# Peptides against a protein of PDB entry 4A54: the designs that were tried, part 5

Target 1, 94 residues: chain A of PDB entry 4A54
Amino acid sequence: MSVADFYGSNVEVLLNNDSKARGVITNFDSSNSILQLRLANDSTKSIVTKDIKDLRILPKNEIMPKNGTKSPSTNSTKLKSAETYSSKNKWSMD

## One batch from the design tools (peptide; made by RFdiffusion4, then SolubleMPNN)

Design b1_p9_1_s2 (from b1_p9_1, 4 letters changed)
Fold by OpenDDE base, seed 5:
Structure b1_p9_1_s2 (fold): chain B 94 residues (1-94), chain A 9 residues (1-9)
Amino acid sequence: as target 1 above (94 residues)
Amino acid sequence: EEELRKALF
């Protein structure tokens, strides 16, 4: 299975510095080991896989509220940009 | 998630 099989998936990435990034997987550069996420503000975040401590796939039905607005669809769900890791999440290996 | 991890690393 390739990373491309997960394009369009919403993910939460825990970084080695204990910060979190949330976004939709849009690309993976295997040559440079760079995972690209589209963030809630439609910007792109590139993450070097070396900096990833853990990752989870968010359920498609998870609505990420932004500024009092609901995400209209699972396919267009916008996820938060990087934030400080503040809670113990259930990290699963799926 | 495990399959994604395997694909990433």
Scores: peptide ipSAE 0.549, ipTM 0.906, DockQ to the pose 0.782; fails the geometry check
Fold by OpenDDE base, seed 2:
Structure b1_p9_1_s2 (fold): chain B 94 residues (1-94), chain A 9 residues (1-9)
Amino acid sequence: as target 1 above (94 residues)
Amino acid sequence: EEELRKALF
């Protein structure tokens, strides 16, 4: 199985700095170990896999959060930006 | 997610 099998999936990525990114997997550069996400603002974020602490696939019915909105998966988390956000609460992995 | 992790790392 390859990362390409998950293209189009919505994911939440927990980074080593405890920030989070949410987006759709659009590409994976295996040579450079870079995961590309399309964010809620239609920008792209490239994440080096070594910076990933954990990740989860979001349910299809879960709306990707936008700036200033609360995550449906975390009751108290408000997005500071479409690119990354941090939560004070313990992150629940699906 | 486990299969995705295996594919990423």
Scores: peptide ipSAE 0.553, ipTM 0.905, DockQ to the pose 0.803
Fold by OpenDDE base, seed 1:
Structure b1_p9_1_s2 (fold): chain B 94 residues (1-94), chain A 9 residues (1-9)
Amino acid sequence: as target 1 above (94 residues)
Amino acid sequence: EEELRKALF
């Protein structure tokens, strides 16, 4: 699968600086490892994958916080290399 | 989500 298969998915990203970003995946630059999110304010945020600590796909029914709205505290899944994840298959989700 | 992780890394 490619990241493109998840375009339009709403995700929560925990960054290495402990900040969080929520948005819809709009693009992925595989050459530079840059994930682009569309945020609730319709702005875009580019995130280098090396700066990603954790990622979660949000349920379709989960309300995306608008500007100034606190995101619900949710569990994040630690991101590891593709090789590591393929061996563990710890999660039931894609 | 697991497949997304694999695709990202």
Scores: peptide ipSAE 0.544, ipTM 0.904, DockQ to the pose 0.605; fails the geometry check
Fold by OpenDDE base, seed 3:
Structure b1_p9_1_s2 (fold): chain B 94 residues (1-94), chain A 9 residues (1-9)
Amino acid sequence: as target 1 above (94 residues)
Amino acid sequence: EEELRKALF
């Protein structure tokens, strides 16, 4: 299995500095060990794998970064407020 | 997640 099999997956990355990044996996540069995430603001964040402490795949029901394509105006189901994911640290690396 | 970890590291 390769990282490419997970392209399009929404992930939360825990960095060695205990900061978190959330985004969709768009690319992996194996030569430089760089994971690329598309963030909620449509920017791309490059993360060196050495800086990754842990990661988890987010369930599909969590808010995915907007692909710039105008989602047709289907009825604004009120995006319930970003539940502050209480940091229950159950980083179950499954 | 474990398979993704194995692919990254």
Scores: peptide ipSAE 0.555, ipTM 0.906, DockQ to the pose 0.779; fails the geometry check

Design b1_p9_1_s3 (from b1_p9_1, 5 letters changed)
Fold by OpenDDE base, seed 5:
Structure b1_p9_1_s3 (fold): chain B 94 residues (1-94), chain A 9 residues (1-9)
Amino acid sequence: as target 1 above (94 residues)
Amino acid sequence: DEDLRNALF
């Protein structure tokens, strides 16, 4: 299995500095170990794998950053800013 | 999540 199999998945990344990033996986540079995320504001964030403490795939029913495609999924829960949605840490990296 | 972790590391 490759990281490419997860392209389009919405993920939460916990960094070594205890900050969090949420976005859709758009690319992975295996040569440089750089994970690329599309954020809610349509900007791109590059994360070096060494800076990742933990990560989880967000369930499809959780708020994807609205890319302007009106997918009618009614759960337009505006992922507001870095509000720590304390969704229960089922950080079960299964 | 385990499969993604294994793919990244």
Scores: peptide ipSAE 0.560, ipTM 0.905, DockQ to the pose 0.762; fails the geometry check
Fold by OpenDDE base, seed 1:
Order: sequence, then C-alpha cells, then structure tokens
Structure b1_p9_1_s3 (fold): chain B 94 residues (1-94), chain A 9 residues (1-9)
Amino acid sequence: as target 1 above (94 residues)
Amino acid sequence: DEDLRNALF
C-alpha cells in the first residue's frame, strides 16, 4: 500500500515537538519524505516524516469546516490541548 | 492506520 492510497483522507498528526496538525493528505514526496496536508484554513503544511511521532486517520464523519459552506455548527471537536489529548486519546498507528 | 504508517515509514 502507498501513501497515495490515502490521498483525501483527513488525518491528525502528532509531531515530535508535541504539536499537532490536522488536515487532508494532498501529497507525499517519497524522495524527501515530506507529507503535505491541506489545513482547515486552506493553507498547505509540509511535514517531514521524521518529525512525526504518531498519526491517526480521522473518521469521515468529522465535518471539517470548509470555508464557505455553512456546515451546521456541529460541535467543533475542540482539539483538546496536546496535554489533555495525550492522556485521553489513544494514538493508534493501525 | 497501520497501513498508512507502513507506507510513510
């Protein structure tokens, strides 16, 4: 299986610095080991895979706020702070 | 998730 099989998937990435990024996988540069995510603000974040501590695929039912579509205010799953998330959310690389 | 991990690393 290749990373390309996951293009369009919404993922949450835990970085080695304990910061988190959430976005849609748009590209993977295998030569440079760079994962590209489209963020909720439509910006692109490039992440070196060596900086990834853990990641998970988010369920499709999590409505990403798309700019412009009044998605009903479904409860912003507040990205709980890294501290509360680490204690409550099991990161699974499965 | 395991498949994605294996693809990335």
Scores: peptide ipSAE 0.562, ipTM 0.905, DockQ to the pose 0.753; fails the geometry check
Fold by OpenDDE base, seed 2:
Structure b1_p9_1_s3 (fold): chain B 94 residues (1-94), chain A 9 residues (1-9)
Amino acid sequence: as target 1 above (94 residues)
Amino acid sequence: DEDLRNALF
């Protein structure tokens, strides 16, 4: 299985600095180990895989948070900026 | 999301 099989999936990424990013997987550069996400504001975030602590694929019904908006979930997720947000979710990378 | 993890790393 390749990362390309997940293109178009909406994901939440927990970074090593405990910041979070949420977006749609648009590309993966395997040579440079860079995951590209399209964020809610249509900007692109490039994430080096070594900076990823954990990630999850979001259910289709889970709405991508907008800047300054709290995401509806069992655990609070708040987008603090255009590219990052915080939440208290328990993570499992499946 | 083990399959995605295994694909990334």
Scores: peptide ipSAE 0.561, ipTM 0.905, DockQ to the pose 0.713; fails the geometry check
Fold by OpenDDE base, seed 3:
Structure b1_p9_1_s3 (fold): chain B 94 residues (1-94), chain A 9 residues (1-9)
Amino acid sequence: as target 1 above (94 residues)
Amino acid sequence: DEDLRNALF
């Protein structure tokens, strides 16, 4: 299995400095060990894997960052409000 | 996910 199998997955990343980043996996540079995330504001964040303490894949029912690509207008299922995914801090590195 | 972890590290 490769990181490419997870492109389009929404993830939450815990960094070594205890900050968090949330976004969709858009790319992985294996040569430089850089994970690229698209954020909710459509910006891109590059994260060096050495700075990652833990990560989890968010369930599909959680608010995903808008793909700036015109995904065809499939029906506006209301991105329900950012349910504060209850901090059950079960970082499952799965 | 363990599979994603194994792919990244």
Scores: peptide ipSAE 0.555, ipTM 0.905, DockQ to the pose 0.745; fails the geometry check

Design b1_p9_1_s4 (from b1_p9_1, 4 letters changed)
Fold by OpenDDE base, seed 2:
Structure b1_p9_1_s4 (fold): chain B 94 residues (1-94), chain A 9 residues (1-9)
Amino acid sequence: as target 1 above (94 residues)
Amino acid sequence: TEELRKALF
């Protein structure tokens, strides 16, 4: 399998500095080892793979909240992309 | 996710 098989998937990435990023995989540069994510605010984040501690693919039923959008699963609360999954401690390595 | 990890690293 290649990373391209996962384009369009929502992922949560845990970085070596313990920060988290969530977004849709839009590209992977294998030559430079750079993973590109589109974030909830429509910005792009480039992550060097050596800085990744862990990652997981989010279930399709988990709606990625857009900035300024109320999540239907959180009682009409406006959620920031980083806050929605802060309580999830499970990392799936499939 | 394991398959994605194998593809990334």
Scores: peptide ipSAE 0.584, ipTM 0.915, DockQ to the pose 0.730; fails the geometry check
Fold by OpenDDE base, seed 3:
Structure b1_p9_1_s4 (fold): chain B 94 residues (1-94), chain A 9 residues (1-9)
Amino acid sequence: as target 1 above (94 residues)
Amino acid sequence: TEELRKALF
């Protein structure tokens, strides 16, 4: 699978500085290792993958960004979501 | 998600 298979997925990212970012995956620059998230305020945040400590895909019932963000298309591969993660391990990389 | 992790790293 490629990161592109997860475009449109809502994710929560834990950064190395212990801050968190939540948004929909809109793009991935493999050359520069930059993950792009559409945030709730409709802005785009670029995150260098080296700064990512952990991440999880949020379930469909989690808060979604506002405008301009679409859920994954019907023809996309089934995505694993946060509801499959253990409650004890919120940041599982499964 | 393990598959996403594998794709990113």
Scores: peptide ipSAE 0.563, ipTM 0.915, DockQ to the pose 0.654; fails the geometry check
Fold by OpenDDE base, seed 4:
Structure b1_p9_1_s4 (fold): chain B 94 residues (1-94), chain A 9 residues (1-9)
Amino acid sequence: as target 1 above (94 residues)
Amino acid sequence: TEELRKALF
């Protein structure tokens, strides 16, 4: 299995500096070990894999927070409270 | 996610 099999997947990346990035996987440069993400603001972020502490694939239904545009008040259908899955690390990698 | 991790590292 290759990284290309995950193109289009929405991911959250935890970096070694404890910052987080969320975006859609658009490309992977295996020669340079660079993962490319498209962010919610349509910008592109390149991440060196050595800087990645942890990552997870996000559910398809998770609305990426678009910066500043007032998402029209679609009726807050009760996002079912993510049942606290047992103390499995929020970053438990599937 | 585990398969993605294996592909990246």
Scores: peptide ipSAE 0.588, ipTM 0.915, DockQ to the pose 0.711; fails the geometry check
Fold by OpenDDE base, seed 5:
Structure b1_p9_1_s4 (fold): chain B 94 residues (1-94), chain A 9 residues (1-9)
Amino acid sequence: as target 1 above (94 residues)
Amino acid sequence: TEELRKALF
């Protein structure tokens, strides 16, 4: 299985500095180990995998902060701005 | 998530 199999998935990334990033996986540069996310503001963030402490795939029904846009994973779901969701064992998911 | 982790690292 490759990272490309997860393109379009919503993920939460926990960085080594304990900050979090949420976005949709749009690309992965395997040569440089760079994960690319599309953020809620439609900007792109590149994250070097060495800076990742942990990550999880967000459930399809999980609300993500987004500026009045539909969910990129589910064409019909409108996402709420500044909304957070916490699931049990969120860092232990497959 | 575990499969994604394996693919990334």
Scores: peptide ipSAE 0.579, ipTM 0.915, DockQ to the pose 0.738; fails the geometry check

Design b1_p9_2_s1 (from b1_p9_2 with K5R E6K)
Fold by OpenDDE base, seed 5:
Structure b1_p9_2_s1 (fold): chain B 94 residues (1-94), chain A 9 residues (1-9)
Amino acid sequence: as target 1 above (94 residues)
Amino acid sequence: TEELRKALE
């Protein structure tokens, strides 16, 4: 399967610097290994795949409390809020 | 997620 099969999915990306990004997969440049995410503010973030430490697909229908973050306007899905310290780690490469 | 990981490789 291809990355295109996951377009429109909400994902959380853990980067090598331990920062996190959350967004909807909008594009993938296979030639340059760049994953594009649409963020909650409708801006686009480009991530080089080599900088990805881990990632997970977020449940489509899981509503988490908004902690001051804008939910991205997607056709059918909302991004989860940033995980709090008390949130269970659901990191998986599945 | 595993399938996405594989697709990114």
Scores: peptide ipSAE 0.548, ipTM 0.906, DockQ to the pose 0.711; fails the geometry check
Fold by OpenDDE base, seed 3:
Structure b1_p9_2_s1 (fold): chain B 94 residues (1-94), chain A 9 residues (1-9)
Amino acid sequence: as target 1 above (94 residues)
Amino acid sequence: TEELRKALE
């Protein structure tokens, strides 16, 4: 299985500096170990995988970014910032 | 998921 199998998945990432990011996986650069997320404001955040402390895939019933996903979207909903999301604060490396 | 973690390593 490759990271590409998860393109379009909505994820929450905890970084080593304890900051959080939430977005949809749009790309992965294996040569440079860079994970790219599309954020709620349609901007892109690049994260070096070595800076990732923990992550979780968000359920499909949660809010997703408006655009920029590879997975088919039947509804466009603006994401909230990961730093403000606390309802299901369970981290997983699954 | 565990599969995603493995793919990122």
Scores: peptide ipSAE 0.537, ipTM 0.905, DockQ to the pose 0.698; fails the geometry check
Fold by OpenDDE base, seed 2:
Structure b1_p9_2_s1 (fold): chain B 94 residues (1-94), chain A 9 residues (1-9)
Amino acid sequence: as target 1 above (94 residues)
Amino acid sequence: TEELRKALE
């Protein structure tokens, strides 16, 4: 299975610095190990895979957060930006 | 998600 099989999937990425990014997988550069996400503000975030601590695929009914919105998790925080947010959540590796 | 993680390695 390749990353391309997950293009279009909405994912939440936990980075090594404990920040989070949420977006749709649009591309993967295997040569440089860079995952590209389209964020809620329609911008693109490039993430080096070595900086990924954990990730999960979001269910289809889960709305991608926007600026000023609240995360759906129990101990969620308001999003500071469309690119990155900090909140606690329970993670499942699918 | 596990399969995606493996694909990223």
Scores: peptide ipSAE 0.556, ipTM 0.907, DockQ to the pose 0.743; fails the geometry check
Fold by OpenDDE base, seed 4:
Formats: sequence, structure tokens, C-alpha cells
Structure b1_p9_2_s1 (fold): chain B 94 residues (1-94), chain A 9 residues (1-9)
Amino acid sequence: as target 1 above (94 residues)
Amino acid sequence: TEELRKALE
């Protein structure tokens, strides 16, 4: 199986510096070991694979948080409390 | 996810 089989998948990447990146896999440079993600703001982030601590594929229905421009509409849609998924390592590499 | 991990190795 190749990385190309996952093009178009939405992923969350945990980096070695404990920062996170979320985006759609658009390309992989095998020669340089660089994974390319398209972010919610339509920018592109290149990640060197050696800097990846962990990653997970997000379900298709998970709306990638678009950097919402402050649409002024104060409609407090109650973000349903993210049910604390049980302490199972949210980063379980499945 | 495990298959993607392997593909990135």
C-alpha cells in the first residue's frame, strides 16, 4: 500500500514538538519524505515525515474547522459537549 | 491508520 492510496483523506498529525496539523493529504514526495496537507484555510503545509510523532485518519463526516471568519452571527449553537471519549489514547494509531 | 503509518516508513 502507498501513501497515494490515502490522497483525499482528512488526517490529524501530531508533530514531535507536540504541535498538531489537520488537513487533507494532497501529495507525498517519497524522495524527500515530505507529506503535503491542504489546511482548512486552503493553505498548504509540508511536513517532513521524521517530524511526525503520530497521526490519525479522521472520519469523513468530521467537518474540518474552516478558519471561520468571525461571522457575526452570535447564534450560540450549543456545541454539544464533545463527549470525553474515554481516555483511550485519542491518538491510538489504528 | 496503521496502513498509512506503514506507507510513510
Scores: peptide ipSAE 0.558, ipTM 0.906, DockQ to the pose 0.727

Design b1_p9_2_s2 (from b1_p9_2, 3 letters changed)
Fold by OpenDDE base, seed 5:
Structure b1_p9_2_s2 (fold): chain B 94 residues (1-94), chain A 9 residues (1-9)
Amino acid sequence: as target 1 above (94 residues)
Amino acid sequence: TEELRKALA
């Protein structure tokens, strides 16, 4: 299984500095270990994997970034504004 | 999520 299998998934990333990023996985640079997320404001955030403390795939019924791509396993995505994101300290085991 | 963690490692 590869990161590409998760393209379009909405994820929450907890960084080593305890900051968080939420976005849809759009790309992964395996050579440089860089994960790219499309954020709710349609910008792209590049995250070096060594800076990731933890991550979780957000449930399908949870708020997803606006203009994000669909998860490979779903035919529909619930898009919501970044201002309505709920903070959960629940890290999925998927 | 666990599979994604593995893929990123």
Scores: peptide ipSAE 0.556, ipTM 0.911, DockQ to the pose 0.696; fails the geometry check
Fold by OpenDDE base, seed 4:
Structure b1_p9_2_s2 (fold): chain B 94 residues (1-94), chain A 9 residues (1-9)
Amino acid sequence: as target 1 above (94 residues)
Amino acid sequence: TEELRKALA
C-alpha cells in the first residue's frame, strides 16, 4: 500500500517532541518524506516523517482538535472528513 | 494504521 491510499483519512500524529497533530491527510511527498495534513482550522501542516513517533487513523466521528495539543478537545470545530481515496477491504489492516 | 505506518517508513 501507499500513503495515497489513505488520502482523506483523519489521523493523529504523535511527534518526537510529544506534541500531537490531527488532520486529514491531503498529500505525501515521498521524495522529501513530508506528510501534509489539513487541520481543523483549514490550515496545512507539513510533517517530516522522521519527526513522527507514532500515528493512528481516527474514526470519522471523532472530533478533530486544534493542532499542537497533547489532548483532544471537545469544543473545537470538527474537521469535515473526506472519504479515503481508496476503499479498502474490511479485513485490511490500517 | 499499521499499513499506513509501513507506507510512511
Scores: peptide ipSAE 0.559, ipTM 0.911, DockQ to the pose 0.650; fails the geometry check
Fold by OpenDDE base, seed 3:
Structure b1_p9_2_s2 (fold): chain B 94 residues (1-94), chain A 9 residues (1-9)
Amino acid sequence: as target 1 above (94 residues)
Amino acid sequence: TEELRKALA
């Protein structure tokens, strides 16, 4: 599989400095190893993969940042301003 | 999540 298969997924990233970022995967630059996330405030965060300690895909029922395309579901909750997140210590192996 | 981790490696 490729990272592109996960575009649009809502993820939480644990960085090497123990900070956490939450956003939707919008792009991946394989040449430079840069993962791009759209954050709750609709800004974009670029993360170098070597700075990633761990990551998980968030379940569908959790709050998500705004998606780049219209969602067919009206039952979605959008985050407004969060860039850094302190989530539960639960990391899935999906 | 594991498949994504592998794709990023």
Scores: peptide ipSAE 0.561, ipTM 0.911, DockQ to the pose 0.729; fails the geometry check
Fold by OpenDDE base, seed 1:
Parts: sequence; structure tokens; C-alpha cells
Structure b1_p9_2_s2 (fold): chain B 94 residues (1-94), chain A 9 residues (1-9)
Amino acid sequence: as target 1 above (94 residues)
Amino acid sequence: TEELRKALA
């Protein structure tokens, strides 16, 4: 499998600095090892893979960003920050 | 998720 197989997936990324990002995978630059996420506010965040401590694919029942997904549109205009959600210490093995 | 993790490695 390649990262491209997961385009459109909603993911939570835990970075080495312990910050978290949530978004839909829109692109992956394998040459530069950069993962691009579309955030709930439709902005993009580029993450260098070496800065990723862990990540997980979020269940579809969670709030999805407006664009970049086939899931129903959400009224949410922003992603909840790490401080505003449960910060679950749960990482899927899928 | 595990497959994605592997793909990013």
C-alpha cells in the first residue's frame, strides 16, 4: 500500500513536539517526505514525516473537514484543538 | 492505520 491509498482519510497526527493535527490527507510528497492535511477551516498543513510521532485514521463518525472528503459536509468551521477534545490516547492499528 | 504508518516510513 501507498500513502495515496489513504487520500481522503481523516487522520490525527501526533507530532514530536506533542502537538496534534487533524485533517484529511490531500497529498504526500514522497521525495521530500511531506504529508499534507486539509484542516476543518479548509486551510492546509504540511507535516514532515520525521516530525510525526504517531498517527491514526479517525472513524468516519467523527467530524470531518468540509473539503477533501466524500463524507457529508460539516457545519464545523475549524478543527478542535488538542485542548478542546478528549486527547484520547488511542491509536488504531489499522 | 498500521498500513498508513508503514507507507509513511
Scores: peptide ipSAE 0.566, ipTM 0.911, DockQ to the pose 0.673; fails the geometry check

Design b1_p9_2_s3 (from b1_p9_2, 4 letters changed)
Fold by OpenDDE base, seed 5:
Parts: C-alpha cells; structure tokens; sequence
Structure b1_p9_2_s3 (fold): chain B 94 residues (1-94), chain A 9 residues (1-9)
C-alpha cells in the first residue's frame, strides 16, 4: 500500500511538538519525505515525516469543534490546522 | 491508520 492510496483522506497529524494539524492529504514527496495537507483555508501545509509522532484518519462523522459554530458537514474536506483538541483515546492504531 | 503510517515510514 502506498501513501497515494490515501489521497483525499481527512487526517489529523500529531507532531513531535504535540501540535496537531488537520487536513486532506494531497501529495507525498517520497524523495524528501514530505506529506502535504490541504487545510481549511485552502492553503497547503508541508510536513516532514520525521516530525510526525502519530496520525489518524478522521471518520466522516467526526464532530470537529469550531469556535462558536456548528460542526462542519460530514462532507467537508476543509479541516482546521494547529488544533489542541483532545483526542487521545482516538490514537489507537488501526 | 496503521497502513498509512507504515507507508510514511
């Protein structure tokens, strides 16, 4: 299985500094070990794989906290980055 | 999730 099999998936990435990034996987540069995420603001975040502590694929029905707004629709591809949302129990490897 | 992590390693 390759990273390309997961293109378009919504993911939450836990970084080594304990910060979180959320976005859609758009690309992977295997030569440089860089994962690219499309963020909620349509910008791209590049993450060096060595900085990844953990990662999970977000379920379509996951309620994501938004500041003062309703949870995004289940069909949203726009995910907020740099979150501190507690999801420790969701880091079980599957 | 595990398969993606393995693909990234």
Amino acid sequence: as target 1 above (94 residues)
Amino acid sequence: TKALLEALS
Scores: peptide ipSAE 0.489, ipTM 0.891, DockQ to the pose 0.732
Fold by OpenDDE base, seed 4:
Structure b1_p9_2_s3 (fold): chain B 94 residues (1-94), chain A 9 residues (1-9)
Amino acid sequence: as target 1 above (94 residues)
Amino acid sequence: TKALLEALS
């Protein structure tokens, strides 16, 4: 599979510095190994793949609050702060 | 996610 097969997927990225980023995959620069995410605020975040510790694909129904397109404002699921759910290995590479 | 990680490697 190519990264392009995942374009439009909503993902959560765990970085090596233990920070997290969540966004839609919009592009991948294979030459520079840069993954590009569109964030909830419509900004773009570029992530060097070497800085990625783990990834998870979010369910499609997990509406990242798209700012602009009036998808019906169903409930502002506030990105609940990453509560350290000490639960099961959320970061199991699947 | 494994397939995506593999594609990124």
Scores: peptide ipSAE 0.488, ipTM 0.893, DockQ to the pose 0.700; fails the geometry check
Fold by OpenDDE base, seed 3:
Structure b1_p9_2_s3 (fold): chain B 94 residues (1-94), chain A 9 residues (1-9)
Amino acid sequence: as target 1 above (94 residues)
Amino acid sequence: TKALLEALS
């Protein structure tokens, strides 16, 4: 399986410095070991794979706060707050 | 998740 099979997947990355990044996988540079994520603000973050401590794929039903596109469905844009997934199940490697 | 980590290694 290649990283390209996961393009378009929404992921949360835990880095070695304990910072977190969340975004959609848009590219992977295998030569330089760089994973590119598109963030909620449409910016791109490049992450060196050696700096990744852990990673999880977010379920499709988790509404990533896309800033702008009002899905035409009904009124309550409840910005579902990033539910703090309980620490134990958060990084279960499926 | 595991498969993605393996693909990144």
Scores: peptide ipSAE 0.490, ipTM 0.891, DockQ to the pose 0.738
Fold by OpenDDE base, seed 2:
Structure b1_p9_2_s3 (fold): chain B 94 residues (1-94), chain A 9 residues (1-9)
Amino acid sequence: as target 1 above (94 residues)
Amino acid sequence: TKALLEALS
């Protein structure tokens, strides 16, 4: 299985410095071991794979706020800011 | 997740 099989997947990456990045996998440079994520602000973050401590694939239903698609105006809950949801989400190692 | 990590290694 290649990283390319996961292109378009929404992931949360835990880095060795305990910072987190969330984004869609857009590219992988195997020669340089660089994973590219598109972030919620449409910027691209390059992550060196050696700096990755852990990674999880986010369920498709976690609507990353795509800029342009009008989430239907249902009164749904304040997208609380990127608070580091330190929620003990059981890393379901799926 | 495991498969992706393996692919990244």
Scores: peptide ipSAE 0.491, ipTM 0.892, DockQ to the pose 0.746

Design b1_p9_2_s4 (from b1_p9_2 with E6K E9S)
Fold by OpenDDE base, seed 2:
Structure b1_p9_2_s4 (fold): chain B 94 residues (1-94), chain A 9 residues (1-9)
Amino acid sequence: as target 1 above (94 residues)
Amino acid sequence: TEELKKALS
């Protein structure tokens, strides 16, 4: 299975610095090990895989990233460009 | 999620 099989999936990424990013997987650069997410504000965030501590695929019932969308995991905090957050969440095993 | 983690490793 490849990362490409998960393109379009909504994911939450926990980084090694305990910050989090949430977005839709739009691309993966295997040569450079860079995961690309589209965030709620339609900006793109590139994450080096070695900086990922953990990740989860978000349930379908959770709100997909959209401009102005508030993240349920951040107590309805609005996501902005290049922003990360830290919060406690339950992780799924998908 | 676990399959995605494997794919990213």
Scores: peptide ipSAE 0.598, ipTM 0.918, DockQ to the pose 0.749; fails the geometry check
Fold by OpenDDE base, seed 1:
Structure b1_p9_2_s4 (fold): chain B 94 residues (1-94), chain A 9 residues (1-9)
Amino acid sequence: as target 1 above (94 residues)
Amino acid sequence: TEELKKALS
């Protein structure tokens, strides 16, 4: 299985600096080990895989605010701190 | 998720 099999998947990435990124996998550069995510604001974030501490695929049913549905922009830009990284590793073995 | 982790390793 390759990373390309997961293109279009919505993921949450925990980085080594304890920051989090959420986005859709759009590309992977295997030569440079760079994962590209499209973020909710349509910007692209490039992440070096060595900087990834943990990663999970988000279930499709998590209503990512699709552009069109005015789900209230809860500006909770607060990536809830690493604290609510509750060990409920519902990391489904997918 | 585990398969993705493997693919990224």
Scores: peptide ipSAE 0.605, ipTM 0.918, DockQ to the pose 0.702; fails the geometry check
Fold by OpenDDE base, seed 4:
Structure b1_p9_2_s4 (fold): chain B 94 residues (1-94), chain A 9 residues (1-9)
Amino acid sequence: as target 1 above (94 residues)
Amino acid sequence: TEELKKALS
């Protein structure tokens, strides 16, 4: 499975500094190992995977409190499966 | 959750 299979999932991330972040997985940069979460305040948080101590997927019934915007109902919003971002290195041949 | 951890590794 890829991280993209979990786009739209609500997760709790425990960081190495023992802080926690909760949000919906919106993107993953595989080249840079960066997980992007959308937080309850609609801001985004980028987390380097090496800084993750642990994580868990939250039950779908735990609706993140959104300020008045309908939490993307995990049911209906076809989160366009964003493919895992991969940076390709460009090289030139002699 | 475990599958996500694997995908992140």
Scores: peptide ipSAE 0.597, ipTM 0.918, DockQ to the pose 0.609
Fold by OpenDDE base, seed 3:
Structure b1_p9_2_s4 (fold): chain B 94 residues (1-94), chain A 9 residues (1-9)
Amino acid sequence: as target 1 above (94 residues)
Amino acid sequence: TEELKKALS
């Protein structure tokens, strides 16, 4: 299985410096080991995989701002920015 | 999530 199989997945990344990033996987550069996330503010964040301490895929029910495809305008709960995911949600092992 | 971790390793 490749990282490309997870494009469009919403993830929370825990970095080695204990900071967190949340976003949609948009790209992976395997040559340079760089994971690209689209953040809630539509900016992009590039993360070197060596800086990743842990990650989890967020449940689908957390409405990801899908780019332009008219998925039915259900109340897109905006990916709230870098809010610390409440410790209550178990890291999914998927 | 575990499969993604494997793909990133």
Scores: peptide ipSAE 0.598, ipTM 0.918, DockQ to the pose 0.720; fails the geometry check

